# Peptides against a protein of PDB entry 7Z53: the designs that were tried, part 24

Target 1, 150 residues: chain A of PDB entry 7Z53
Amino acid sequence: PRIKNQADCIPFFRSCPACPGSNITIRNQINALTSFVDASMVYGSEEPLARNLRNMSNQLGLLAVNQRFQDNGRALLPFDNLHDDPCLLTNRSARIPCFLAGDTRSSEMPELTSMHTLLLREHNRLATELKSLNPRWDGERLYQEARKIV

## One batch from the design tools (peptide; made by RFdiffusion4, then SolubleMPNN)

Design b1_p11_7_s3 (from b1_p11_7, 3 letters changed)
Fold by OpenDDE base, seed 1:
Parts: sequence; C-alpha cells; structure tokens
Structure b1_p11_7_s3 (fold): chain B 150 residues (1-150), chain A 11 residues (1-11)
Amino acid sequence: as target 1 above (150 residues)
Amino acid sequence: APPPQQLNLPV
C-alpha cells in the first residue's frame, strides 16, 4: 500500500491503467469485459447466491424478478433481504431495499442497476424462447442454456 | 437452441 497509516483508510482499490506503453494523456482503465464473459454479475459466483437469484417456483429457468415493483410492466431486480440493509439506512423515507444481483454493487451504482436489469430481462426472454423451442427442457437446462447465451 | 454467444451490451 502507498499509505502506511492504514488505520484511517477506506479500502478502495484503483483499477490498473490500460495501454501502459501509450503516449495517451488520458488515463483509461482496463476493460472489464472479461467479467461479462461468465456473466457472474448477473448469475452470481457462488451457488447459494445463484440459487437465490433464480425463480424456483417453476421449471421455466427464469431469474427472480421484483415482486413489488415493475417498470411499465417490465421486470426489475428482486430485493435483497439483508439484516442491516444499507439502502434502507441511506434513505429512511424511501423504504427501498438493496437489489439482489450477482454483483453486490448492483444498488450502489445506477449504471450497474440498469445493466443488471437489462441482463435480467434478456435472460428471461431467452429462457422463454428456449422453452418455446424446446418444450421438454426442464428449468435447469433452460437456465443454463440461457446463461450460456447471455 | 441458438448457439452460445456473448450478449452485445448497450453502451
């Protein structure tokens, strides 16, 4: 670490710069596209989380959607169920919990929230189409096949 | 089923 006094530091990490050998004056961060290859931000990297992100009420291979709110009839991310929900603590009047996604930052950055929402919708769309094409596929197969396409 | 492919994300 650059700063020796770590007692007062917030543990933020800075991304590495892209194109270290270029004469570009603007410091660009390394592209995070590699994280999207496995779509772990959507599906979760851990099995317990991955299960919680799925709609387990049917065999349609769907991701869980918000049960309280929709966006003009379109799906939103489900809410998490945290004991000390930081989103609830941030604005007591709003009473909106944090969203549940594969990335824990889903509620922290509106950009991530939007992206995760889009990918949620896309997964569910794909799963629905795959079900139509393959009516005998179970929920696990539909989920996995849709995940591979996303 | 369509072949596996990475989704083109919106900007």
Scores: peptide ipSAE 0.010, ipTM 0.447, DockQ to the pose 0.033
Fold by OpenDDE base, seed 2:
Structure b1_p11_7_s3 (fold): chain B 150 residues (1-150), chain A 11 residues (1-11)
Amino acid sequence: as target 1 above (150 residues)
Amino acid sequence: APPPQQLNLPV
């Protein structure tokens, strides 16, 4: 790298490029995300990630929440478990790992983190209300119905 | 400068 002191840098990794179109001067990247309308930034675009974002310890259809921190009793995004966590590298003193969300950028932009947090809370609110209205629904049904409403 | 990236933020 051109900059020798890596402690002063935010670590970014470039994704694989897409094949260039007519404009070869602009580097495009492969988009692996599903449509925005399906809220894949919250739920994930792939099944393994989607399962990791869920609270699988019960049949309430909830998304997983942070187990270490809350915001005045309100839920925060769960932490990811990355071997080389870029969030830990960015600020070594804070010791805050990256958040786990459907969009891997959730920890890079505070505004995005905030929106993901709000949508997490909304999903869990909806799932809770749906459980109250439909007490016989299992966790999968509650999760899917809440996901469709969000 | 490259065009702005699509962030897909919920509105």
Scores: peptide ipSAE 0.016, ipTM 0.424, DockQ to the pose 0.021
Fold by OpenDDE base, seed 4:
Structure b1_p11_7_s3 (fold): chain B 150 residues (1-150), chain A 11 residues (1-11)
Amino acid sequence: as target 1 above (150 residues)
Amino acid sequence: APPPQQLNLPV
């Protein structure tokens, strides 16, 4: 081995190659769609935050949505309630607070905001569908099952 | 109208 001290090595594991019967020179990875999307950015990693991101007004297992604005009838992220809201301070004329999300950076990068918004909509869609399929499920069950699917 | 999304956290 080129490196004598294995303790200096960071272990990296490479996914298994797909062996199509053809002499393909390019090692294609098996697309095991087992990509667990770590949706912790959407749901929050801390229980208090996770609760604040949920709609607790009903037993539908939904995430909270913006109460002031919609995007052509589609949901937007809820606003946070910060004492010194940096989003309000950056543009006092706009008067738009920071978004509340599982990732604190949601209002820093528009790309993150978009992703969070899409996943919020997907969760609520899934929860709604699961409620239709399982009318006896409570809000906790719907929320957890939708979270597992996302 | 959707709010003008001001997505600028102060660095």
Scores: peptide ipSAE 0.019, ipTM 0.570, DockQ to the pose 0.041
Fold by OpenDDE base, seed 3:
Structure b1_p11_7_s3 (fold): chain B 150 residues (1-150), chain A 11 residues (1-11)
Amino acid sequence: as target 1 above (150 residues)
Amino acid sequence: APPPQQLNLPV
């Protein structure tokens, strides 16, 4: 049966399939992201996204944080700006958009949201400490050095 | 889920 009420549907797109080796029984996908080890889920795998995840208002090497909400004074992920925001569609009363992170799944799984939030906080903590230790470093240096430590 | 990343935190 065709789903008539599509207003509450979350749009999902299936990635291209990958067929590694002789195991064609289990469908895999082409990985368009960089390695998990490089924390690309936090920083982004593409330069435009990576720039959007950074705080560009200063030279502190910080990641962008939510401008509307905090968690007991602690940072939250910034909101994304999606035309068809699935998070707004799932709970229309809450009117909370999806979070912006390096991984598009950041708002699809609460576990990922939490992890990304923690890593955001850790990056900003590290960048702050690095600035204290190295006051002459610019925002790019602070960002990159903090990213390497994470 | 992917395996957890080991962070290289300063000691």
Scores: peptide ipSAE 0.014, ipTM 0.443, DockQ to the pose 0.025

Design b1_p11_7_s4 (from b1_p11_7, 3 letters changed)
Fold by OpenDDE base, seed 3:
Structure b1_p11_7_s4 (fold): chain B 150 residues (1-150), chain A 11 residues (1-11)
Amino acid sequence: as target 1 above (150 residues)
Amino acid sequence: AAPPQQENLPV
């Protein structure tokens, strides 16, 4: 059923269909990202986005975390800076912008938000451990090695 | 970690 109240809607975009192979009854989508295998939904498929997702304030190879909120001391995804932010428009009273992640859907589906948050935490955990094990590694090395492990 | 599968939203 079509939702009549458009104020409660988050805009969704549907990708182009892909041939599912032998199971033609299930509609699949063409992947416009680099790969699911490389966790591009977390790290970003484009270099400018990937840089914006990183903590560039130090050489620890960390992903950026939310600067306003934490979840019981645990990291949350950073906020995006969108013109016409759909999250702000959907619930004007909450005044919570969309999260920034490698996938544009990060704030559209709570399941993705949760998964991206978990993988953010795991990356930062790995990078921290790798720094302890390899004190001479710079931020780029730590970031890339942690990304490979995730 | 294994990334999630791409989800198809219902029409």
Scores: peptide ipSAE 0.016, ipTM 0.435, DockQ to the pose 0.030; fails the geometry check
Fold by OpenDDE base, seed 1:
Order: sequence, then C-alpha cells, then structure tokens
Structure b1_p11_7_s4 (fold): chain B 150 residues (1-150), chain A 11 residues (1-11)
Amino acid sequence: as target 1 above (150 residues)
Amino acid sequence: AAPPQQENLPV
C-alpha cells in the first residue's frame, strides 16, 4: 500500500540485486565493501559521537554500556538521549529509548543492533585483556588499540 | 578485526 504520511517514515534501502545467471529463484546482492572496514558503525565517525560512546568514568578504554539492562550479565548498547526519541514515540507504553551507536540505524534494524552489541562486547573484552597485558596503558591507548583489533 | 558490515545500496 502507498503510505501517504511520509513525515514519520524511516528511510530503508535495499541492496542492489546481482543476477549473474538465469536462475531467478535466488536473489543475490552486490558486495560494495572492498575497502578497509574501520568499524565506524560501532565507534562513530565523528568525535563528539565517539566520545559519547565511550566510558569516560575510568581509564579502562571501555565503550559505554547500558546502565538499566543486561543480557544474562552481558552488556547491551547504551540508550541515546534524544529530546524527541522516535523509539519512545512509536511505542509510548514500552518506554524504551533508542540505542546509541556509531550507526544511526542501530535501533531500526534488529540485526544491526545485535551486531553492534556483539562488537561492543568484543571491544570491552579486548580492552580488558589489553589492560591485563599492558597495565601501564591509559584509557586512550587501551581504547585505540582495542579499536584497531576489532 | 570486526567482520565486514555491508550497507544497503540505493539504486
């Protein structure tokens, strides 16, 4: 159906189809990732966002985690602090804000949310291990080195 | 290294 009210629409794009053969039963997509992957979706590409994604309360080089919820003791993405949080507005009864991540789509696509969560956990695991191996490293060094490994 | 994250491409 054609949606007339586009003001509250979330823009979603689909991967360009790749049809190498005559078999139309299976749809493939073009892989556009040929360059270095810097995990900017996890860490943010802008410095203000990157700082907001970090745990700045210590020198452990950790990313910020959710302070309200955990998944069987494992970290979840932190919540964003949007004035007009679309996640709160879409379901007022649930009262769950959007997640904060380097990718603005983190709360729009559950698959992305899951991946960002896993990478958050991996970063924090790496930073913790690096701290154990290099006790003299400060939080910035730990953060950057963990980021490079991820 | 993080696994590659493919983005959707608009036509």
Scores: peptide ipSAE 0.020, ipTM 0.432, DockQ to the pose 0.036; fails the geometry check
Fold by OpenDDE base, seed 5:
Structure b1_p11_7_s4 (fold): chain B 150 residues (1-150), chain A 11 residues (1-11)
Amino acid sequence: as target 1 above (150 residues)
Amino acid sequence: AAPPQQENLPV
């Protein structure tokens, strides 16, 4: 910041300015909402789903990961357990179930699958780092703090 | 992926 002593400043934030073209009289704002991902769909909007998306086998605050497959050593989304799994029906030879995610569309749209996968990895990375920094935190604290950062 | 916060990360 330009002012070094922030103790005397009132914290007021705005979106970054954008000045397109040569018209210096018009000041536009970058939409701050588009700068960030809404991770609510990653964690699930309903509590039962949110619990199913977590790794409950330890106190590390992790999201559950795929137990059958990895992507070059990196985590993938866990599989769902659907009675009539549409993903199994789309390609009967592949025998790949639908992914379990906060958004049911994740298996329908590769873009969503990728985003959920990336945010899964980021959450688990953050939770791991937070555990290193705060070894006394339990799994619930680690999960919640990592979720807040994502 | 939350917006930047004024608070420091918990250490």
Scores: peptide ipSAE 0.022, ipTM 0.386, DockQ to the pose 0.028; fails the geometry check
Fold by OpenDDE base, seed 2:
Structure b1_p11_7_s4 (fold): chain B 150 residues (1-150), chain A 11 residues (1-11)
Amino acid sequence: as target 1 above (150 residues)
Amino acid sequence: AAPPQQENLPV
């Protein structure tokens, strides 16, 4: 069905098309995301996003966590800071903005949200343990080493 | 601008 009020739509944008193969009925797109194995859905595929996903308040190598909500004392994904937040538009009563993650789909699918949350917690757990084992490591070292283990 | 500073919360 056609949505009458475009202001209430979730803004999905098409990526640039890749060269089509023999099957012209399937529109191939350029993949700007890195491999799933590198956990880019958690850390981001680009440096500006990766920096925004980190806790920059200290030298503990942690990912940023939600500052408003927790799940029984456990961390949740931080909120994004979007001018026109599509998550706020889809459910105006809930007033919950989109989560920030390495994968922009983090708020679209609850299953992804859950997985991102678990991996966020795992990174921060690892970084904490690495700090205990290596007290002289700075935040960058802790972050990178934890990222490699995840 | 730099991202906002966050509290160091337990995992």
Scores: peptide ipSAE 0.000, ipTM 0.324, DockQ to the pose 0.087

Design b1_p11_8_s1 (from b1_p11_8, 5 letters changed)
Fold by OpenDDE base, seed 3:
Structure b1_p11_8_s1 (fold): chain B 150 residues (1-150), chain A 11 residues (1-11)
Amino acid sequence: as target 1 above (150 residues)
Amino acid sequence: VEEMQEWIRKN
């Protein structure tokens, strides 16, 4: 490395480059997100994450909500379970971990957190309404249909 | 954070 004093270095890993197979002079990173409008910021682009974002304790097709905090009875984003949680480390006095969302940036910007919260609430509202209209639908159907509407 | 909380309460 060009910097010899590594004691003050913060480990930072460069994103993997895309290999387009063409003579593109601009280095692009691999896009790990979906390429179409599907609210992946809410639901996640990967199946394991998507499952973690869901409430699997019932057949209501709901997204998981915060189990520790609510906003006057309204749902908040669930907390993530990160090793060396940066949210905990950056503000030790607050002792609030990072939120779990489809977009990993959800805890980086309050505006984004707010939007995620809104969309979470909307999904759960839709799923609840769909359950009322279609009592025989299982959790998977409710989740998918609500996701399509969002 | 406070502004975010206020916005969330309103919506």
Scores: peptide ipSAE 0.000, ipTM 0.279, DockQ to the pose 0.033
Fold by OpenDDE base, seed 1:
Structure b1_p11_8_s1 (fold): chain B 150 residues (1-150), chain A 11 residues (1-11)
Amino acid sequence: as target 1 above (150 residues)
Amino acid sequence: VEEMQEWIRKN
């Protein structure tokens, strides 16, 4: 590594290059995400992650929210559970882990954190309204319908 | 970013 002082290093893993086997000398990154339009950054592109992002303790079709902190009564993203949490390693004094979202970069860029927070709140708002309009809908139906609207 | 943060504060 070019930086010899690793005490102040932020653990950042660079994405793997896409090697199509052609003589293309330009490095392209592997796209592991679906399109922005489908909001996979919010809900997760993989089923295991998608399940972890949901509040499965009830039948309200909600996304999981932070259980430790709120923003003036408003929901925040839940914390992730990483073995080597880069957020904890970056600022050891703060002791705040990374947020869990559909995009792994959610804690790396304030723009992404904000967008995920907004869309989390919007999803839960929609799910709540849908529950009010359709009391017989179960959590899966509420979640899917809210996801379609977002 | 600022607009988004302000929106988060208001909603």
Scores: peptide ipSAE 0.005, ipTM 0.312, DockQ to the pose 0.030
Fold by OpenDDE base, seed 2:
Structure b1_p11_8_s1 (fold): chain B 150 residues (1-150), chain A 11 residues (1-11)
Amino acid sequence: as target 1 above (150 residues)
Amino acid sequence: VEEMQEWIRKN
């Protein structure tokens, strides 16, 4: 890369361009995200990502939480497993990998990290309450109902 | 990051 100082830079890559119709002056890009209404920033727009964001170790319908860190007992976003983790490369001294979320920008924008953390906690809270109210619901039902409420 | 962490603690 042409950037010599990695300490104050966050690496970004452009998305693939969309095929233009009549306008060739403005570069359009392909939008791979689903609507904001479905909260795909939290749950993911694609099934493989959505599964990775879930806690599949039980039938509680929970989203996955960080396994290394908590905030005074409160959940944090789980870490992603990237081969070339840009978060580790951006700040080598911090040694904190990128967070895994439905929106890939979560680790790049602290505001999104905060909001996604809050929504993660809210989902898990809702799923827990729904389990108490409906003990016979399985993890999939709990997850989907909590997702609808969020 | 510090502001983000503080916000998370409050919520």
Scores: peptide ipSAE 0.006, ipTM 0.304, DockQ to the pose 0.033
Fold by OpenDDE base, seed 4:
Structure b1_p11_8_s1 (fold): chain B 150 residues (1-150), chain A 11 residues (1-11)
Amino acid sequence: as target 1 above (150 residues)
Amino acid sequence: VEEMQEWIRKN
Protein backbone atom coordinates (compact mmCIF):
# COMPACT_ATOMS: atom_id res chain seq x y z
CA PRO B 1 0.00 0.00 0.00
CA ARG B 2 1.14 3.52 -0.74
CA ILE B 3 0.12 4.72 2.69
CA LYS B 4 2.13 2.95 5.33
CA ASN B 5 0.92 4.85 8.36
CA GLN B 6 -2.68 4.04 9.17
CA ALA B 7 -2.89 7.25 11.13
CA ASP B 8 -2.82 9.03 7.83
CA CYS B 9 -5.88 7.16 6.67
CA ILE B 10 -9.49 8.10 7.08
CA PRO B 11 -11.60 5.10 7.96
CA PHE B 12 -13.96 4.50 5.11
CA PHE B 13 -16.35 1.65 4.62
CA ARG B 14 -17.09 0.47 1.15
CA SER B 15 -20.75 0.00 0.38
CA CYS B 16 -21.94 -3.44 -0.50
CA PRO B 17 -22.74 -4.03 -4.13
CA ALA B 18 -26.25 -4.44 -5.33
CA CYS B 19 -27.35 -7.88 -6.41
CA PRO B 20 -25.35 -8.81 -9.46
CA GLY B 21 -27.21 -9.37 -12.64
CA SER B 22 -25.95 -11.61 -15.38
CA ASN B 23 -24.02 -8.91 -17.22
CA ILE B 24 -22.73 -6.36 -14.80
CA THR B 25 -20.34 -3.85 -16.24
CA ILE B 26 -20.89 -1.20 -13.60
CA ARG B 27 -20.84 -1.81 -9.89
CA ASN B 28 -23.82 -0.30 -8.15
CA GLN B 29 -24.07 0.05 -4.41
CA ILE B 30 -26.95 -0.86 -2.20
CA ASN B 31 -28.62 2.22 -0.84
CA ALA B 32 -28.79 1.67 2.87
CA LEU B 33 -29.58 5.25 3.79
CA THR B 34 -32.95 5.68 2.12
CA SER B 35 -35.40 3.39 0.41
CA PHE B 36 -36.18 5.88 -2.34
CA VAL B 37 -35.31 9.30 -3.64
CA ASP B 38 -36.69 11.25 -0.73
CA ALA B 39 -34.64 14.44 -0.83
CA SER B 40 -32.63 13.34 2.17
CA MET B 41 -30.53 16.45 1.82
CA VAL B 42 -33.61 18.34 2.97
CA TYR B 43 -35.23 15.90 5.34
CA GLY B 44 -32.23 14.11 6.75
CA SER B 45 -31.45 10.43 6.61
CA GLU B 46 -31.74 9.72 10.32
CA GLU B 47 -34.78 10.02 12.50
CA PRO B 48 -33.30 12.29 15.17
CA LEU B 49 -32.17 14.78 12.58
CA ALA B 50 -35.44 14.49 10.71
CA ARG B 51 -37.35 15.37 13.84
CA ASN B 52 -35.16 18.38 14.47
CA LEU B 53 -35.89 19.60 10.98
CA ARG B 54 -39.64 19.46 11.52
CA ASN B 55 -41.99 21.88 13.15
CA MET B 56 -43.35 19.66 15.87
CA SER B 57 -45.39 22.35 17.59
CA ASN B 58 -48.45 21.64 15.46
CA GLN B 59 -50.03 19.03 13.22
CA LEU B 60 -49.40 20.81 9.94
CA GLY B 61 -46.54 18.61 8.74
CA LEU B 62 -44.23 21.57 8.25
CA LEU B 63 -40.48 21.81 8.31
CA ALA B 64 -38.96 24.07 10.89
CA VAL B 65 -38.15 27.59 9.78
CA ASN B 66 -35.88 30.31 11.05
CA GLN B 67 -37.32 32.08 14.06
CA ARG B 68 -35.18 35.19 13.79
CA PHE B 69 -35.09 36.03 10.13
CA GLN B 70 -37.34 35.99 7.10
CA ASP B 71 -36.82 36.99 3.52
CA ASN B 72 -39.61 39.39 2.69
CA GLY B 73 -42.02 37.21 4.60
CA ARG B 74 -40.60 34.00 3.19
CA ALA B 75 -39.09 31.28 5.32
CA LEU B 76 -35.41 30.69 5.84
CA LEU B 77 -33.60 27.65 7.16
CA PRO B 78 -33.54 27.26 10.91
CA PHE B 79 -30.33 27.74 12.79
CA ASP B 80 -28.47 24.81 14.24
CA ASN B 81 -27.43 24.67 17.86
CA LEU B 82 -23.74 23.95 17.82
CA HIS B 83 -21.44 24.29 20.79
CA ASP B 84 -18.59 25.64 18.72
CA ASP B 85 -20.43 27.06 15.78
CA PRO B 86 -17.97 27.47 12.92
CA CYS B 87 -20.21 29.97 11.19
CA LEU B 88 -20.14 32.27 14.17
CA LEU B 89 -16.40 31.86 14.45
CA THR B 90 -15.80 32.59 10.79
CA ASN B 91 -17.44 36.00 10.93
CA ARG B 92 -17.96 37.19 14.46
CA SER B 93 -19.47 40.47 13.37
CA ALA B 94 -22.25 38.90 11.35
CA ARG B 95 -23.41 36.73 14.26
CA ILE B 96 -25.13 34.27 11.96
CA PRO B 97 -25.11 30.68 13.18
CA CYS B 98 -24.90 27.69 10.90
CA PHE B 99 -28.11 26.51 9.34
CA LEU B 100 -29.70 23.21 10.17
CA ALA B 101 -30.57 21.01 7.22
CA GLY B 102 -30.56 17.41 6.15
CA ASP B 103 -27.25 18.02 4.46
CA THR B 104 -24.62 19.24 6.89
CA ARG B 105 -23.00 21.22 4.10
CA SER B 106 -25.94 23.59 3.85
CA SER B 107 -23.99 26.42 5.43
CA GLU B 108 -20.77 25.85 3.53
CA MET B 109 -21.97 27.05 0.15
CA PRO B 110 -24.53 29.73 -0.61
CA GLU B 111 -25.80 27.65 -3.51
CA LEU B 112 -26.65 24.80 -1.21
CA THR B 113 -28.24 27.14 1.28
CA SER B 114 -30.40 28.55 -1.47
CA MET B 115 -31.49 25.16 -2.71
CA HIS B 116 -32.30 23.94 0.76
CA THR B 117 -34.26 27.10 1.42
CA LEU B 118 -36.22 26.66 -1.77
CA LEU B 119 -37.04 23.06 -1.03
CA LEU B 120 -38.02 23.90 2.52
CA ARG B 121 -40.42 26.50 1.21
CA GLU B 122 -41.77 24.07 -1.33
CA HIS B 123 -42.36 21.41 1.28
CA ASN B 124 -44.21 23.81 3.51
CA ARG B 125 -46.24 25.05 0.58
CA LEU B 126 -47.17 21.51 -0.35
CA ALA B 127 -48.01 20.56 3.21
CA THR B 128 -50.22 23.61 3.51
CA GLU B 129 -52.05 22.80 0.31
CA LEU B 130 -52.42 19.18 1.29
CA LYS B 131 -53.92 20.25 4.59
CA SER B 132 -56.41 22.38 2.74
CA LEU B 133 -57.36 19.49 0.51
CA ASN B 134 -57.35 16.94 3.31
CA PRO B 135 -58.32 18.60 6.56
CA ARG B 136 -58.47 15.30 8.43
CA TRP B 137 -54.86 14.39 7.76
CA ASP B 138 -52.57 14.63 10.74
CA GLY B 139 -49.16 16.22 10.76
CA GLU B 140 -47.30 13.00 10.12
CA ARG B 141 -49.30 12.18 7.04
CA LEU B 142 -49.02 15.71 5.72
CA TYR B 143 -45.28 15.66 6.25
CA GLN B 144 -44.82 12.30 4.57
CA GLU B 145 -47.03 13.08 1.61
CA ALA B 146 -45.36 16.41 1.02
CA ARG B 147 -41.99 14.72 1.33
CA LYS B 148 -42.98 12.18 -1.30
CA ILE B 149 -43.90 14.92 -3.72
CA VAL B 150 -40.66 16.83 -3.24
CA VAL A 1 -24.23 36.24 0.35
CA GLU A 2 -25.74 38.88 -1.85
CA GLU A 3 -26.15 36.44 -4.70
CA MET A 4 -27.74 33.95 -2.38
CA GLN A 5 -30.15 36.52 -1.07
CA GLU A 6 -31.12 37.53 -4.55
CA TRP A 7 -31.69 33.95 -5.57
CA ILE A 8 -33.79 33.27 -2.50
CA ARG A 9 -35.80 36.38 -3.12
CA LYS A 10 -36.64 35.19 -6.60
CA ASN A 11 -37.77 31.80 -5.44
Scores: peptide ipSAE 0.000, ipTM 0.261, DockQ to the pose 0.032

Design b1_p11_8_s2 (from b1_p11_8, 4 letters changed)
Fold by OpenDDE base, seed 4:
Structure b1_p11_8_s2 (fold): chain B 150 residues (1-150), chain A 11 residues (1-11)
Amino acid sequence: as target 1 above (150 residues)
Amino acid sequence: VEEMQEWIAAN
C-alpha cells in the first residue's frame, strides 16, 4: 500500500459481490436491504431509529410527523430530541430543533429537508390508501407495504 | 409557522 501509516487510513469495507451464476463483466454488489430501492434516508437503516420514525400511536402504518408545524395542512418532518441540538444554536431566535429522519443530514440544507418531507408525505399517503383498500391490515403490514412501494 | 420560516431562511 502507498500509505504506510495505517493511522491515516479510513477503513472502508467493500460490499460482497453478487454472483448471479452467469458470466458478467461488471461487478455488482449484493443488496442486503429488505427492499430493492434503498430508502434508508426515510425509514432509517437501524431498527431503533426506524421505530422512532414511525407513528406508533395507531395501527395506520404512518411515519411520525411534526407536532408543532404544518405546511398548509401538510405534514413536516418531526423534530429530533438532541441533547446538544446544533440547529438550535444556528439561530437561537428561531428555536427550531433539528429534524428527525432516516438520514441524519436532513437538517443540513433545505433541499434535503424538502426531499425527506416529500417522501414522508408519500409514505403516509400510500399507507392511507392501502388502509382504505385493505381495512384489515395492521399497522406493521401497512408500513411495510408502503415502504416497499416508496 | 413564522419560526419555521425563519429557520428555513437561516439555513
Scores: peptide ipSAE 0.000, ipTM 0.217, DockQ to the pose 0.038
Fold by OpenDDE base, seed 1:
Structure b1_p11_8_s2 (fold): chain B 150 residues (1-150), chain A 11 residues (1-11)
Amino acid sequence: as target 1 above (150 residues)
Amino acid sequence: VEEMQEWIAAN
């Protein structure tokens, strides 16, 4: 890394560059994520993250929601649990952690956070409706079916 | 953050 003093650094990581094997000088990054169509930014592209994004306390197939805050009864994204939370480090007075989402950049861009919040609510809405229509479905099926619709 | 809060409140 170019910066040697890591004591006061904000722990943001940059993607590694891709080597296209062409004479194109435009820097491209390695894509470690799935396509946008599968909504991996909401559900996570890796299984450990996907599990952390789910509400595993019941069989309703819901995504996890914020346990501290709501918006007039509406769900917000859950907080992440990072030891070196960049959101806490950037504004120490606010003491608000980063949001947890499928895309780690969700707290870096308010537009992305808003979209993730919307899709979180939509997933939970769909899962709830699917449960009412199919009472015998378990949480895994409800989650997967709602995920397919989103 | 402010823009985010406004959007969330509206949806």
Scores: peptide ipSAE 0.000, ipTM 0.264, DockQ to the pose 0.033
Fold by OpenDDE base, seed 3:
Structure b1_p11_8_s2 (fold): chain B 150 residues (1-150), chain A 11 residues (1-11)
Amino acid sequence: as target 1 above (150 residues)
Amino acid sequence: VEEMQEWIAAN
């Protein structure tokens, strides 16, 4: 690398290219997202991420929420647990980690953060309402039904 | 959901 001081560097990785094929000269990236409309930006496209986004401490089918901060009693996105967290590295005084969402870009722009927060709240609202209407539903069913509605 | 996906993809 041209930069010798790597201790203060924020790690960035270039996306892997898709298979070039025949005469395609344009570099395309591999699509790692689900191929159908499923609100994967909220729930994730991979099972490990999807599990990390859920509140697994109960059977309410809720998404995980921030444990340190709230917005006047309303939920905020949970923090991620990244090694070399870019949010912590860019503003060391704030000491605020990146947010965790289905879309990894959730912390890149306030607009995206807000949208993800709203969708998180909507899911949890729906799951709560579904629990009230269907008390015998378990957490998995509540989560999946709320996910379908979102 | 579809509209949100389009919006997010654009940003």
Scores: peptide ipSAE 0.008, ipTM 0.279, DockQ to the pose 0.029
Fold by OpenDDE base, seed 2:
Structure b1_p11_8_s2 (fold): chain B 150 residues (1-150), chain A 11 residues (1-11)
Amino acid sequence: as target 1 above (150 residues)
Amino acid sequence: VEEMQEWIAAN
């Protein structure tokens, strides 16, 4: 590598290139995300990720929250479970792993972390209110209806 | 989502 001192480096990896058939002058990138309108940054663009972002221990239709930390009683994003967690590598003394969100960049940009946290709280608030209004709704319906509102 | 988009655009 060009830079020998990697102790304080952030391990970013470049996305895969998308090459059009004729124009190879400009390097394009593959977009694997769904549209912003469906709030995929919160809920995930793929089903396995979407399931991991949900609280599946009950039928309340909630998104998963951090099990270790809270913000003055308010929910925080859950931690991811990465084999080589880049967040742990950026600051070994802090020992804070990456957050899990629909957008993989959530821990890389504090702005995204904040927004995802707010939207997580809003979803859970909505799901809770919907449960109060519709006690017969199951967790899947609560989750989907809250997702539609967000 | 729409409200958040408006908020982001305004800030």
Scores: peptide ipSAE 0.009, ipTM 0.292, DockQ to the pose 0.024; fails the geometry check

Design b1_p11_8_s3 (from b1_p11_8, 5 letters changed)
Fold by OpenDDE base, seed 1:
Structure b1_p11_8_s3 (fold): chain B 150 residues (1-150), chain A 11 residues (1-11)
Amino acid sequence: as target 1 above (150 residues)
Amino acid sequence: VEEMQEWIRRN
């Protein structure tokens, strides 16, 4: 790191460069996400993360919501459980951890947080409606069908 | 933060 005074640094790690072996002098980052628009930023691109983003306490096919806070009765993103939580480290007085989402940048930019919150609500809305229309569907079916619609 | 909160409230 170029900054020597790291007492007040935000622990943000730069993406690794992609080195395809060609004489391309333009620096590109390694793409660790899916190659198509599949809303993986909401649902996660890896199975362990995807499971953590779901509400597995019932068979309603819902995404997990924040258990501590709501926005006038509306759902918020759940909190992550990080050992070195950047959100807790940057503002120690607020004591608010980072949000958990499919995109690790969800708490870095307000625009991303807002969009993820909206899509979370939309998924849960769709899953709820699908459950009412198809009472015999299990949680997995509801989750997958709602995900397809989003 | 305020803009984010307002956007979330509207949606």
Scores: peptide ipSAE 0.006, ipTM 0.301, DockQ to the pose 0.032
Fold by OpenDDE base, seed 5:
Structure b1_p11_8_s3 (fold): chain B 150 residues (1-150), chain A 11 residues (1-11)
Amino acid sequence: as target 1 above (150 residues)
Amino acid sequence: VEEMQEWIRRN
């Protein structure tokens, strides 16, 4: 990212504007699913959050994944542990907590959820591959190298 | 949500 220290920044994401042709009175947006989200937001801008997003149970350099749900064997974002979880309060029947990600809006915007999930999977894929190529690397090295590649 | 989940499934 162009700004290195984002600890005191408020993240913001929106789709790029789309040209509606001859009608310029209404501003449309490009599909956010095809847009880019800064990978730095996946890892968190604050060190405590960044640590909470990692799987610290091993030395594989992985990001934490959901412990309750998977998507056909593929990882999903872990759940947050909020006392007053707005996701639980919004839809009490679903009883699905908010996702934990570097961006607090990850559960509010499906596009962000998708992108964060994709990048989480890619990170863990890279970390796994790096472990195979470099068996003596510890979890910190694997995490940092995978993070750099993403 | 359904569209999002389908996208996640494909990627």
Scores: peptide ipSAE 0.006, ipTM 0.295, DockQ to the pose 0.032
Fold by OpenDDE base, seed 4:
Structure b1_p11_8_s3 (fold): chain B 150 residues (1-150), chain A 11 residues (1-11)
Amino acid sequence: as target 1 above (150 residues)
Amino acid sequence: VEEMQEWIRRN
């Protein structure tokens, strides 16, 4: 049965359809977030978020990493700074805040968290190697070039 | 959580 009470509905905006020139029966949506595959799930699609995801304390082009925890010396996703952190509210004993990532769902599924963690590590690895190969590159260039590779 | 930790450890 359809929901009769509109107050119980979650508002969603439907993406605009792409206008294919061919006789395509499948409705395709226009990508309004990014113009290309840029791993926006890792880097964010908006500049303020993208900046928050970066380590801006140096010129190494790195993504920000967790400051409290590591996995045997390996980086973990940084924590977000939410006023009412749902991760803290759902499990008060664990006291683990939600992660900050390009995809807001990063803390909803362990598999997604793991994937983001992997890509975070890969970016930082790439940026580090690029710095070694190109010592004169600044942090912005290192970040962008590593991002292009990911 | 354990599955995530194990996956992260392996990668």
Scores: peptide ipSAE 0.000, ipTM 0.277, DockQ to the pose 0.032
Fold by OpenDDE base, seed 3:
Structure b1_p11_8_s3 (fold): chain B 150 residues (1-150), chain A 11 residues (1-11)
Amino acid sequence: as target 1 above (150 residues)
Amino acid sequence: VEEMQEWIRRN
């Protein structure tokens, strides 16, 4: 059935199906994530996204943080820059875009957003501490070592 | 949203 009321429509895309290799009749989704436990929900599973999640303006190995808002001086997730931002479309009056994280679902529920925010803060805390302990480390090493700890 | 904000403030 075609939905006639499009005024309050939220863009939603169905995941692509994986090709069944056996006599499995159950529809499975294509796995687009890393296959091992590496906190890819925070850092991303692909290099372009991973770079966008990083603060590349310095050599501190930090993840990018929100440039407009803070929580009592504490960092929040950076905003994404989606063409058709579902967060902006969901509540047009609030004008708050979706957050950017390794997991694209980070803005779908507050609990997940909170967890991502916590892990963001923890990474940056670790990177800062590692920099203090190892002043000669560059941003890449700080980032990677903090990522390993998280 | 309020619950999220409170949780974030606590952590």
Scores: peptide ipSAE 0.005, ipTM 0.303, DockQ to the pose 0.032

